# Peptides against a protein of PDB entry 3J47: the designs that were tried, part 70

Target 1, 121 residues: chain A of PDB entry 3J47
Amino acid sequence: IRLTNQLKSLKGLQSKLKDVVEYLDKVINKELPINHTILGKLQDVFNLLPNLGTPDDDEIDVENHDRINISNNLQKALTVKTNDELMVIYISNLVRSIIAFDDLIENKIQNKKIQEQRVKD

## One batch from the design tools (peptide; made by RFdiffusion4, then SolubleMPNN)

Design b2_p21_6_s3 (from b2_p21_6, 13 letters changed)
Fold by OpenDDE base, seed 3:
Structure b2_p21_6_s3 (fold): chain B 121 residues (1-121), chain A 21 residues (1-21)
Amino acid sequence: as target 1 above (121 residues)
Amino acid sequence: TELENLLKERKQILEQLKKLL
């Protein structure tokens, strides 16, 4: 019973990982728009992965060195991409805040002009 | 005149920023 449930859970995880890879391939091929909520959750998953580039300093077989370098390059590429995307989101939110503040100033100017006209009439 | 020019320039910058979003 316990081993059968663990095997079922592992098969379920493998299926979900395949669905994630298929989604990422469709996003890379521009067949689907990037969903920032899905991408953020994938980044959280990759940040929770044990750092595959720091095996504790006691077993570097030469076959692991290429996998460690690929993992470190992937982690670095994900970190750079995350930083660039967060920068674009930050700038976009800053611009939206400036526009909303501008509309507030214009509304105050218009309301003042209407009040000054009502005092003259 | 100067204030009206600044308000016009501000409006142009905002319309450019709106096209970028």
Scores: peptide ipSAE 0.090, ipTM 0.735, DockQ to the pose 0.013
Fold by OpenDDE base, seed 4:
Structure b2_p21_6_s3 (fold): chain B 121 residues (1-121), chain A 21 residues (1-21)
Amino acid sequence: as target 1 above (121 residues)
Amino acid sequence: TELENLLKERKQILEQLKKLL
């Protein structure tokens, strides 16, 4: 029972990974537009992957070393891209917050001028 | 004069920031 459930879970994960690969291939081939929401979720999944670059020092099979290096390079590339996207979003939100705060200051200055005019009339 | 110049400079900076968004 436990082993059959683990094998069913692993087959379900393998099917989902295949669907992701088929989606990415269609995006690379320009058959589908880039969906930024799907790309962001994929980046989050990769950022949660354990660093595959530290198998304990006792079984470095040379064929696994190239796959580990490719995985680490992909992880680094996705982390850099995520950082650049987050930086643009952060700057945009900062600028919007400055503009909104400025509009509040201007409204306060205008309200003060209107009160000062009403006290002189 | 000085306060009006500061308000004009502030307005110019805000219009530049709005063009960047």
Scores: peptide ipSAE 0.086, ipTM 0.713, DockQ to the pose 0.012
Fold by OpenDDE base, seed 1:
Structure b2_p21_6_s3 (fold): chain B 121 residues (1-121), chain A 21 residues (1-21)
Amino acid sequence: as target 1 above (121 residues)
Amino acid sequence: TELENLLKERKQILEQLKKLL
């Protein structure tokens, strides 16, 4: 029972991974528009992947070492990209906050000048 | 005055930032 459920879950994961690859290929080929929500969820999945770079010390297959290095480089590249996207969002929100604060100060200065004119008339 | 020039420059930078966002 436990082994059969694990095999069913693994087959379900394999099917979903195939659907993701087929989607990414269509996006790369410009057959479909980039969906930022799907891309964000894919980044979350890659960030939740355990470091495939720690094989327990008992299987040094030379073919696994190259795949592990490629996986670690891909994970690092996705983490850098995510950090750059978050930095752009942060800077954009900071700039919007500075502009809104400046506009508020200008409006207060203008309102004060209008009140000082009305007290002199 | 130097202060009036700095205030004009600040206003131009803010308007450029408003067009980027």
Scores: peptide ipSAE 0.086, ipTM 0.726, DockQ to the pose 0.012
Fold by OpenDDE base, seed 5:
Structure b2_p21_6_s3 (fold): chain B 121 residues (1-121), chain A 21 residues (1-21)
Amino acid sequence: as target 1 above (121 residues)
Amino acid sequence: TELENLLKERKQILEQLKKLL
């Protein structure tokens, strides 16, 4: 029972990781728009990843200090890169929203001018 | 004149923003 449940949970995790990779590949290939809610959750997952170079506190061999530093630097580099990417996407969406709002104002001004001309004729 | 200059400046900013996307 316990081993079967662990195997089922691991298979479920493997399926979800595959779905995430397939989503990221589609986003990289520009086939799908970036979903900020998905990227935020991926960032949370990366922040919750155990340092892939911290053995549990019981395996501090002196050779692991360089591996721990490399793992911490990799995690920090991934977090910084993800934050910079999210910032660029956020700015791009703000710019799109400003343009769309401006086009809406211009369309309203033009429609008002057309109505004012029709009332004078 | 001032309003026409502001409308021209707004148009230039929009064209620059559209080229960045």
Scores: peptide ipSAE 0.080, ipTM 0.725, DockQ to the pose 0.013

Design b2_p21_6_s4 (from b2_p21_6, 13 letters changed)
Fold by OpenDDE base, seed 2:
Structure b2_p21_6_s4 (fold): chain B 121 residues (1-121), chain A 21 residues (1-21)
Amino acid sequence: as target 1 above (121 residues)
Amino acid sequence: TRLLNLLKEKQKILEELKKLL
């Protein structure tokens, strides 16, 4: 259930990003008038996005080196956090499987005891 | 026999879990 909901949410986000690209392509092709309010909101979204790109080796400006290191550290921190969250989900599913297996074993023991009692009566 | 094998498999999985925590 949780993984299916996450995948559905990610597919929903991907569809919305595709709709934004198709809108921008139509504006570039002059099929739609430029809406400055939409463009401003898209610029605000891009300004809030962490720079998760590998710096293209073509930004050899000494002022960008600190921003590049901060970006790489942020990307690494987000990757580690995502891996830790996935690990917690994995462990939680493993624990649930062990509990369900324990309940199955106990149910088999009880069923055997009930059968052994019915053969003695 | 089969029930004893299931108990041993449970114990193995629990010991593997304790190594991950």
Scores: peptide ipSAE 0.022, ipTM 0.618, DockQ to the pose 0.015
Fold by OpenDDE base, seed 4:
Structure b2_p21_6_s4 (fold): chain B 121 residues (1-121), chain A 21 residues (1-21)
Amino acid sequence: as target 1 above (121 residues)
Amino acid sequence: TRLLNLLKEKQKILEELKKLL
Protein backbone atom coordinates (compact mmCIF):
# COMPACT_ATOMS: atom_id res chain seq x y z
CA ILE B 1 0.00 0.00 0.00
CA ARG B 2 2.64 2.70 0.96
CA LEU B 3 4.93 1.89 -2.05
CA THR B 4 1.95 2.02 -4.47
CA ASN B 5 0.95 5.41 -3.02
CA GLN B 6 4.54 6.74 -3.35
CA LEU B 7 4.69 5.49 -6.98
CA LYS B 8 1.28 7.11 -7.70
CA SER B 9 2.46 10.41 -6.11
CA LEU B 10 5.73 10.30 -8.12
CA LYS B 11 3.79 9.63 -11.39
CA GLY B 12 1.47 12.54 -10.52
CA LEU B 13 4.50 14.83 -9.94
CA GLN B 14 6.09 13.65 -13.22
CA SER B 15 2.85 14.43 -15.12
CA LYS B 16 2.67 17.93 -13.58
CA LEU B 17 6.36 18.60 -14.41
CA LYS B 18 5.69 17.48 -18.02
CA ASP B 19 2.68 19.86 -18.23
CA VAL B 20 4.92 22.74 -16.97
CA VAL B 21 7.64 21.93 -19.57
CA GLU B 22 5.03 21.72 -22.37
CA TYR B 23 3.59 25.08 -21.25
CA LEU B 24 7.07 26.71 -21.21
CA ASP B 25 7.87 25.27 -24.69
CA LYS B 26 4.58 26.73 -26.06
CA VAL B 27 5.46 30.14 -24.51
CA ILE B 28 9.03 30.02 -25.97
CA ASN B 29 7.61 29.08 -29.42
CA LYS B 30 5.18 32.09 -29.15
CA GLU B 31 2.16 29.73 -29.44
CA LEU B 32 0.85 31.14 -26.11
CA PRO B 33 1.05 34.70 -24.72
CA ILE B 34 3.43 35.16 -21.77
CA ASN B 35 1.36 35.07 -18.58
CA HIS B 36 3.45 37.06 -16.06
CA THR B 37 1.36 35.66 -13.15
CA ILE B 38 2.19 32.04 -14.13
CA LEU B 39 5.85 32.97 -14.73
CA GLY B 40 6.04 34.70 -11.31
CA LYS B 41 4.55 31.59 -9.60
CA LEU B 42 7.07 29.35 -11.43
CA GLN B 43 9.91 31.66 -10.25
CA ASP B 44 8.55 31.41 -6.67
CA VAL B 45 8.53 27.57 -6.97
CA PHE B 46 12.14 27.60 -8.28
CA ASN B 47 13.23 29.99 -5.47
CA LEU B 48 11.62 27.61 -2.91
CA LEU B 49 13.61 24.63 -4.32
CA PRO B 50 16.50 24.00 -1.87
CA ASN B 51 19.78 24.93 -3.64
CA LEU B 52 18.64 24.40 -7.24
CA GLY B 53 20.50 27.62 -8.09
CA THR B 54 18.59 29.03 -11.01
CA PRO B 55 20.72 32.05 -11.82
CA ASP B 56 18.12 34.42 -13.24
CA ASP B 57 18.62 34.03 -17.02
CA ASP B 58 18.32 37.87 -17.03
CA GLU B 59 21.77 38.35 -15.31
CA ILE B 60 23.91 36.66 -18.09
CA ASP B 61 26.70 39.20 -17.86
CA VAL B 62 30.09 37.37 -18.17
CA GLU B 63 30.65 36.75 -14.37
CA ASN B 64 27.67 34.31 -14.12
CA HIS B 65 29.23 31.48 -16.19
CA ASP B 66 31.01 30.22 -13.03
CA ARG B 67 27.77 30.57 -10.96
CA ILE B 68 25.83 28.62 -13.66
CA ASN B 69 28.52 25.89 -13.60
CA ILE B 70 28.52 25.78 -9.75
CA SER B 71 24.69 25.68 -9.80
CA ASN B 72 24.67 22.92 -12.47
CA ASN B 73 27.28 20.96 -10.45
CA LEU B 74 25.21 21.41 -7.26
CA GLN B 75 22.00 20.36 -9.12
CA LYS B 76 23.86 17.29 -10.48
CA ALA B 77 25.25 16.48 -7.00
CA LEU B 78 21.75 16.83 -5.45
CA THR B 79 20.21 14.71 -8.26
CA VAL B 80 22.89 11.99 -7.76
CA LYS B 81 22.47 12.12 -3.94
CA THR B 82 18.65 11.93 -4.30
CA ASN B 83 18.96 9.02 -6.79
CA ASP B 84 21.33 7.11 -4.44
CA GLU B 85 19.03 7.76 -1.44
CA LEU B 86 15.94 6.63 -3.43
CA MET B 87 17.88 3.52 -4.57
CA VAL B 88 18.75 2.61 -0.93
CA ILE B 89 15.08 3.17 0.09
CA TYR B 90 13.92 1.04 -2.88
CA ILE B 91 16.31 -1.85 -2.04
CA SER B 92 15.33 -1.64 1.67
CA ASN B 93 11.60 -1.79 0.76
CA LEU B 94 12.24 -4.67 -1.69
CA VAL B 95 14.14 -6.67 1.00
CA ARG B 96 11.38 -5.98 3.59
CA SER B 97 8.72 -7.12 1.05
CA ILE B 98 10.74 -10.30 0.29
CA ILE B 99 11.12 -11.13 4.04
CA ALA B 100 7.40 -10.48 4.72
CA PHE B 101 6.52 -12.73 1.74
CA ASP B 102 8.91 -15.49 2.98
CA ASP B 103 7.29 -15.35 6.47
CA LEU B 104 3.82 -15.53 4.81
CA ILE B 105 4.86 -18.60 2.74
CA GLU B 106 6.35 -20.30 5.82
CA ASN B 107 3.19 -19.60 7.89
CA LYS B 108 1.02 -21.03 5.04
CA ILE B 109 3.21 -24.18 4.81
CA GLN B 110 3.17 -24.67 8.62
CA ASN B 111 -0.63 -24.21 8.81
CA LYS B 112 -1.04 -26.80 6.00
CA LYS B 113 1.26 -29.31 7.80
CA ILE B 114 -0.77 -28.87 11.04
CA GLN B 115 -4.04 -29.51 9.11
CA GLU B 116 -2.57 -32.61 7.37
CA GLN B 117 -1.44 -33.98 10.79
CA ARG B 118 -4.93 -33.37 12.31
CA VAL B 119 -6.53 -35.36 9.42
CA LYS B 120 -4.15 -38.34 10.03
CA ASP B 121 -4.89 -38.42 13.78
CA THR A 1 -2.94 -27.27 -5.47
CA ARG A 2 -2.06 -24.46 -8.03
CA LEU A 3 -1.55 -21.81 -5.28
CA LEU A 4 0.74 -24.19 -3.33
CA ASN A 5 2.90 -24.78 -6.46
CA LEU A 6 3.20 -20.99 -7.02
CA LEU A 7 4.19 -20.52 -3.33
CA LYS A 8 6.89 -23.26 -3.65
CA GLU A 9 8.24 -21.69 -6.87
CA LYS A 10 8.38 -18.24 -5.19
CA GLN A 11 10.15 -19.77 -2.14
CA LYS A 12 12.76 -21.33 -4.51
CA ILE A 13 13.36 -17.95 -6.24
CA LEU A 14 13.75 -16.24 -2.82
CA GLU A 15 16.34 -18.84 -1.70
CA GLU A 16 18.26 -18.31 -5.00
CA LEU A 17 18.19 -14.51 -4.44
CA LYS A 18 19.42 -14.98 -0.81
CA LYS A 19 22.45 -16.92 -2.21
CA LEU A 20 23.30 -14.07 -4.64
CA LEU A 21 23.21 -11.38 -1.88
Scores: peptide ipSAE 0.020, ipTM 0.557, DockQ to the pose 0.017
Fold by OpenDDE base, seed 3:
Structure b2_p21_6_s4 (fold): chain B 121 residues (1-121), chain A 21 residues (1-21)
Amino acid sequence: as target 1 above (121 residues)
Amino acid sequence: TRLLNLLKEKQKILEELKKLL
């Protein structure tokens, strides 16, 4: 249920982002008049986006090449963090499986001992 | 035999996990 709702919300966001791109392309191509109210709202959305191209550390004015490298560094940091989180989930699932196998093995050993006692009586 | 193999496989997985943590 939760994952299905997240996927539906993400798909809805993707559709809206596509509609925004198509609108911007039509404005760039001069097929539609510039609507300043829509552009203002898009600027507000971009200002609310986490800066996928600045680390939260003050350094003023380095060229468009460094913004691309910083975007690549943040994308790399997000990829590393995601890999580490997936690794912790994987380890946690392995540990749970191992515990469940221990309980299964112990239960089988106990059942075998009970059966061996019943054959001696 | 089968249960002893499962125990050995478990021990191997635990030692691999300890190397990753």
Scores: peptide ipSAE 0.022, ipTM 0.610, DockQ to the pose 0.016
Fold by OpenDDE base, seed 5:
Structure b2_p21_6_s4 (fold): chain B 121 residues (1-121), chain A 21 residues (1-21)
Amino acid sequence: as target 1 above (121 residues)
Amino acid sequence: TRLLNLLKEKQKILEELKKLL
């Protein structure tokens, strides 16, 4: 019972990890729009990765200090990269919203001019 | 008047964003 439940949980984790990789590949290939909620959850997962590499405080081997520093540097690099990517997407969506609003303003100005001409004739 | 002011503000923001890219 305990071993079968652990195996089922591990298979479930492996399936979810595969689904994440397949999603990232589709996003990299521009086949799917970037979902900010999925990226936020991936950031949370990456923020938890260093905590998986800390053995509880009882093995201060010099090899663990270098592994902890590499893990922290990798986490920091992944967090910075993902934050910069989210900022680029946010700015791109903001610019698109500004352009769409400019087009709406211009269309309203043109429609108003057409109405003012029809009232003078 | 109000619509023209919004247009000018949007154009200014767009030019500031183009300088950042």
Scores: peptide ipSAE 0.021, ipTM 0.605, DockQ to the pose 0.015

Design b2_p21_7_s1 (from b2_p21_7, 12 letters changed)
Fold by OpenDDE base, seed 4:
Structure b2_p21_7_s1 (fold): chain B 121 residues (1-121), chain A 21 residues (1-21)
Amino acid sequence: as target 1 above (121 residues)
Amino acid sequence: DLLQKLQKQIKEKLEELQKQL
């Protein structure tokens, strides 16, 4: 019973990883638009993978060390990509904030000019 | 083996997306 449940869970994880590969292929082929919310959730999953691959301190099996290295390299590649995407989003939000501040300043200047005109009449 | 192959494919596809952006 316990071993059959572990094999079922592993097959479920394998199916989900296959669905992710197929999604990424459709995005690469421009069949689907880039969805930043899906990419962010994929990144969060990959940021958790290194912590799921720490065996408790009994048996540094050479196969587990290669899996940890692959996970760390994937996390690093995702972190670099996300830094560039977050930089573009940050710049876009900064530009929107600057425009909103400019509109607020112009509205305050116009309101001050209208008050100064009403005091001269 | 099969999980490592899928992880490698996801990595390769993410690197390909980075070259197209």
Scores: peptide ipSAE 0.017, ipTM 0.446, DockQ to the pose 0.094
Fold by OpenDDE base, seed 2:
Structure b2_p21_7_s1 (fold): chain B 121 residues (1-121), chain A 21 residues (1-21)
Amino acid sequence: as target 1 above (121 residues)
Amino acid sequence: DLLQKLQKQIKEKLEELQKQL
């Protein structure tokens, strides 16, 4: 009973991973529009995967090593892409904050000039 | 004077950020 339930759960996980791969292939082929919410959730799943590539786990069969290296390279590529997207958002927010502060200073300078004119008339 | 100096510093930082994009 316990072993049969574990095998059923693993087969269910394998089916879901296949559905994710097929979704990504359709997005790459431009058959589906890019859904940033799905991509973000996939990135979160990859970031929650333990780094299966610490060089101190001396017990994984040679067939798992290539899959682990591909997973680590994919994780690294997704992390880099996420960092670049976050950097663009950060810079865009910084620029908007600087512009809003410049406009505030210009408005204060103009208001001061108008007050100085009203005191001379 | 102080407000004009701050405005100049903001403009210089904005131009620097525009060169990095």
Scores: peptide ipSAE 0.018, ipTM 0.481, DockQ to the pose 0.013
Fold by OpenDDE base, seed 5:
Structure b2_p21_7_s1 (fold): chain B 121 residues (1-121), chain A 21 residues (1-21)
Amino acid sequence: as target 1 above (121 residues)
Amino acid sequence: DLLQKLQKQIKEKLEELQKQL
């Protein structure tokens, strides 16, 4: 019973990790829009992954110092990469909003000119 | 007049952003 439940939980985790990989592949391939809330939650999961490998033993082993440094470097690299990706998307959305606003202004200027012509005729 | 000034400012800002990329 206990071993069967652990195996079921591990298979459930493996399925969820596969679903995450498949989601990331669809986002990379531009088949799905980037969801910033999902990306933030994935980043939180990746930030927790390095902490799952520290045994709670208070021995200053040289292996723990190297694992902590690799952990912190991976966390920093993932945080920087995600921040840069979010910044590019934010800038791209701002540029699109500015263009749409310029088109709206041009349309208003043209409509005003057409109305001013109709009042002179 | 005001709308044309705003359009010009948007265009200038877009050209500045394109030079920073």
Scores: peptide ipSAE 0.019, ipTM 0.469, DockQ to the pose 0.013
Fold by OpenDDE base, seed 3:
Structure b2_p21_7_s1 (fold): chain B 121 residues (1-121), chain A 21 residues (1-21)
Amino acid sequence: as target 1 above (121 residues)
Amino acid sequence: DLLQKLQKQIKEKLEELQKQL
């Protein structure tokens, strides 16, 4: 009973991983629009994967080396993409803060002109 | 004077950033 449930759960996980690959292929082929919420959750899943490429495991057979290299290249690609997205968000927030500061300066200049007029009258 | 100079610098920085995007 326990072993059958674990095997069923593992087959369910394998099906879900296949559905993720098929989704990514459809997004790469431009058949589906990029959903940033799905992509962010996939990045979180890949960041939670054990780092299969730390040199501290001196016992991984040559057949795992290609899978490890693919996983490390994918993790690196996701990290670079996340950094570029964070840079765009940072720049956008900086621009918004600069505009809001410009509006504050203009309002302060206008208020000063109104006070200088009231002192002359 | 100082506030208008600062406003001008902000505008110039914004236009430079828009040319890099």
Scores: peptide ipSAE 0.020, ipTM 0.461, DockQ to the pose 0.013

Design b2_p21_7_s2 (from b2_p21_7, 10 letters changed)
Fold by OpenDDE base, seed 1:
Structure b2_p21_7_s2 (fold): chain B 121 residues (1-121), chain A 21 residues (1-21)
Amino acid sequence: as target 1 above (121 residues)
Amino acid sequence: SLLEELQKKIEEKLEELKKKL
C-alpha cells in the first residue's frame, strides 16, 4: 500500500513535469506568449529543489555527472536572475524614496517662505 | 547630506548592475 501510493505520486509528478516541458517548448517556439507569473512560480519550484548536484558518495554514474552539471548551471542562472530582479526592485524603491524626500524638503522650504512673508505683512 | 549619500549608493548599485549585464 505505501509503496504503491509513492509510485502513484511519482507518476503524477512525472506527468506534471512533462506538461511543464511542453508549455516551455511552446513559449520558446513563440506559440504561446510569455507569462511572467508562471515563470516566477517555476523559478520558485527550482529554488526549492535540493541541489541535485550533491552526489550521494556511492554511485558516480558518468551519465549523472553531465545532468548534475546542467542542473547546477540552471540553478546558478536562476539565482542570478532572482538577484538582478531584486536589485531592480531595490533601486526603484530607493529612487522613489529620494524623490519623495526631495519633494518633502522643497514643500517645507516653500511653506517656510510663505510663513515668513505673512509675518512681514 | 543624506540625499547625496543615497544618490551615491544608487549610482554605485547601477554601476554594479551594468558590470553584471
Scores: peptide ipSAE 0.028, ipTM 0.582, DockQ to the pose 0.018
Fold by OpenDDE base, seed 3:
Structure b2_p21_7_s2 (fold): chain B 121 residues (1-121), chain A 21 residues (1-21)
Amino acid sequence: as target 1 above (121 residues)
Amino acid sequence: SLLEELQKKIEEKLEELKKKL
């Protein structure tokens, strides 16, 4: 029972991973539009994966060259994504600052009008 | 990039509002 459930779970995971690869291939080939929600969840999965790009110092074996290239490409993609996310946060803070300044300007204009009315009275 | 162009436009608007304070 336990082993059968584990095997069923692994087969289910393998099927889901295959579906993810097929989805990514269709997105790369521009057959499907980019879904940012799906890509965000995939990034969360990749962030939970052990860093495939720190070779433990010991085995410089030639078979690792393809894995090193895949890992370097993944790390580069994650770095680019992090920079884009930081840019969005920065722009959001600038927009909030602009709104706050607009509110300050409007408040100063209103206060000046109230003071000018009190002096005429 | 498109994000860098958007950033520049937001910074320009921020400086315009600072001149009105």
Scores: peptide ipSAE 0.030, ipTM 0.621, DockQ to the pose 0.018
Fold by OpenDDE base, seed 4:
Structure b2_p21_7_s2 (fold): chain B 121 residues (1-121), chain A 21 residues (1-21)
Amino acid sequence: as target 1 above (121 residues)
Amino acid sequence: SLLEELQKKIEEKLEELKKKL
């Protein structure tokens, strides 16, 4: 019973991973538009994956070492991409804040000029 | 990086504007 449930859970996970791959392939082939929300969530999932590439020192199985290196390279690439995307979003928000402050300053300057003109008249 | 330099310039501008308010 427990083993059968674990196998069913693994098969379910495998099916979901297949669906993700098929989605990414359609995006790469320009069959679907890029959905940044989906990509951001996928990146979050990968950022939560344990670094599969800390070799526990014991069994240097050469075949596992190559898979571990590929996983680490993928994780690093996703982390870099996420950092760049977050930086662009942060910069965009800062620009919007600067524009809003500039507009506020200009409004204060104009109001002061109007008050000074009313006192001179 | 270019992005870090741009970030720094934007932050400096933001602080300058805050001082004028």
Scores: peptide ipSAE 0.030, ipTM 0.628, DockQ to the pose 0.020
Fold by OpenDDE base, seed 5:
Structure b2_p21_7_s2 (fold): chain B 121 residues (1-121), chain A 21 residues (1-21)
Amino acid sequence: as target 1 above (121 residues)
Amino acid sequence: SLLEELQKKIEEKLEELKKKL
C-alpha cells in the first residue's frame, strides 16, 4: 500500500513535469501564446528548487561543471525575469497614480467652477 | 533601456500633475 501510493505520486509528478516541458517547447516554438500566469507559477517552482549548481565540494567531474553552468544560467534567467516583472508592476502602479491625480485635478477644477458660479448667483 | 526611459517619462508626468494640484 505505502509503496504503491508513493509510486503513483511519483508517476503523477513525472506526468506533470512532462506536460510542463511540452508546454514550454510549444511556447518557445511560438505554437502557443505566452501565458503569464503559467510562467509565474513556473518561476515559483524554480525558486523552490535547490541550487543545482552547488555540488558538494567532493565531485570535480566535468559533468558537474556543465550542470553548474546550466543551473547558474537558469538562476540568472529567473533573476532577470523577476526584475522585469517587478519593473512592470512598478510602472503599472505609477500609471495608476497618474490617473488618480488626473481625476483629482479634474475634480478640483470642476468644484472651483461650481463655487465661482454659486458666488455669481 | 526602453523601460527606464518609459519610467522616467512617467515620473516626469507625475511631477507635472503634482504641480497642477
Scores: peptide ipSAE 0.030, ipTM 0.628, DockQ to the pose 0.018

Design b2_p21_7_s3 (from b2_p21_7, 7 letters changed)
Fold by OpenDDE base, seed 5:
Structure b2_p21_7_s3 (fold): chain B 121 residues (1-121), chain A 21 residues (1-21)
Amino acid sequence: as target 1 above (121 residues)
Amino acid sequence: SLLEELQKLLEKKLEELEKLL
């Protein structure tokens, strides 16, 4: 029972990882549009991954150097993507602020016109 | 940059609002 449940859980995880890889391949190939919600969740997953590139200090094998470089490239890619998401949030908030100021300006102009008309009557 | 232009636009709108107060 316990081993069967562990195997089932592992198979479920493997299936989900495969689905993620297939999704990423389709996004890279421009077959699917980028879904920012999926990308955010993937970032959360990758931020929870142990640093795949901490060499255990004792084995400077050439294979470890390539794995370290891949891990560093992944971390760099995640950092760049996080910065891009923060930039989008910043731009969105800035645009909302501009729109809100436009509405305030228009309201002030209208109120001024109404007051000027009331003084003439 | 786009960010600089948006910031400049925001500053301009703020100045316009201040003139109407």
Scores: peptide ipSAE 0.029, ipTM 0.613, DockQ to the pose 0.015
Fold by OpenDDE base, seed 4:
Structure b2_p21_7_s3 (fold): chain B 121 residues (1-121), chain A 21 residues (1-21)
Amino acid sequence: as target 1 above (121 residues)
Amino acid sequence: SLLEELQKLLEKKLEELEKLL
């Protein structure tokens, strides 16, 4: 039951992250207008995350693109980076959960062996 | 994908744990 609930919670997080990704993709593809409030919140999340981007992704070719294009490229880069960081957070949580469950399995196996030994003695 | 593989691994570990409980 508890473990099933944890899996359900992780699946829920995945669904939520997917929705965020889909939203960001629509914004990137100019299918939806940029919502500065949503973007600001995502930037706040981004600022709380370790910089997981390789330095090479920060090479915005600051060539002669209109200030609007530079702003859009920066916003796109930040959006992509935020998306990747959210995915990394999700993956990290999955890995941590897998490790925790592996430890629980091993502990349960060891406890079972100890109990079986005690019954044989 | 890596994500799908991790999810499958997680589900497998959950099933293994549930069998032991």
Scores: peptide ipSAE 0.056, ipTM 0.695, DockQ to the pose 0.082
Fold by OpenDDE base, seed 2:
Structure b2_p21_7_s3 (fold): chain B 121 residues (1-121), chain A 21 residues (1-21)
Amino acid sequence: as target 1 above (121 residues)
Amino acid sequence: SLLEELQKLLEKKLEELEKLL
């Protein structure tokens, strides 16, 4: 019973992973629009995966080692991409703040000129 | 990186503008 339930759970997980791969392939091929909510959740799942990159398990079959390396490379690529996206968002917000401050300074200068004119009249 | 230099430049400009307020 316990082993059968574990096998059933693993088969279920395998099916879900296949569905995720098929989804990602469709997004890469532009068959589906990018859904940032789905991508964020997938990234969270990858971030919860233990860093399989501790090299100390010398007994991992060559096939498992290649899978681990691929997983680590994918996780690294996702992390880099997310960091770049966050950086672009930050820079964009900073630029917007600078523009808003420039407009505020200009408005303050204009208001000061109007007040100085009213005092001279 | 180029992006880091751009961030520093923009931050400096923001500080300059804040001093003018």
Scores: peptide ipSAE 0.033, ipTM 0.662, DockQ to the pose 0.019
Fold by OpenDDE base, seed 3:
Structure b2_p21_7_s3 (fold): chain B 121 residues (1-121), chain A 21 residues (1-21)
Amino acid sequence: as target 1 above (121 residues)
Amino acid sequence: SLLEELQKLLEKKLEELEKLL
């Protein structure tokens, strides 16, 4: 029973990983639009992967070196993408704040004019 | 940069608001 459940869970994980690869291929080929929610979840998964690039394992077999380079390139690509996304969010919030303050300034100017008219009357 | 110009604009709007309070 326990071993059968573990095997079923592993097969389920393998199927899900295949679905992720197929999704990424469709996004790369522009067959599907980029879904930021899916990409965010994928980033979380990749952040949980062991850093294959920690130099503490002295046995750099040439095959491990290529895998380490691929992992490092992926981590760099994820970092760049995250920085770009954070920049867009920051700019968007900044613009919203500017608009809100512009409206507030206009309202304050109007209120001041109304008060000055009431004192003259 | 665009970010720096937006930050400067925000600072100007804050200063204008402070003068009206």
Scores: peptide ipSAE 0.031, ipTM 0.661, DockQ to the pose 0.016

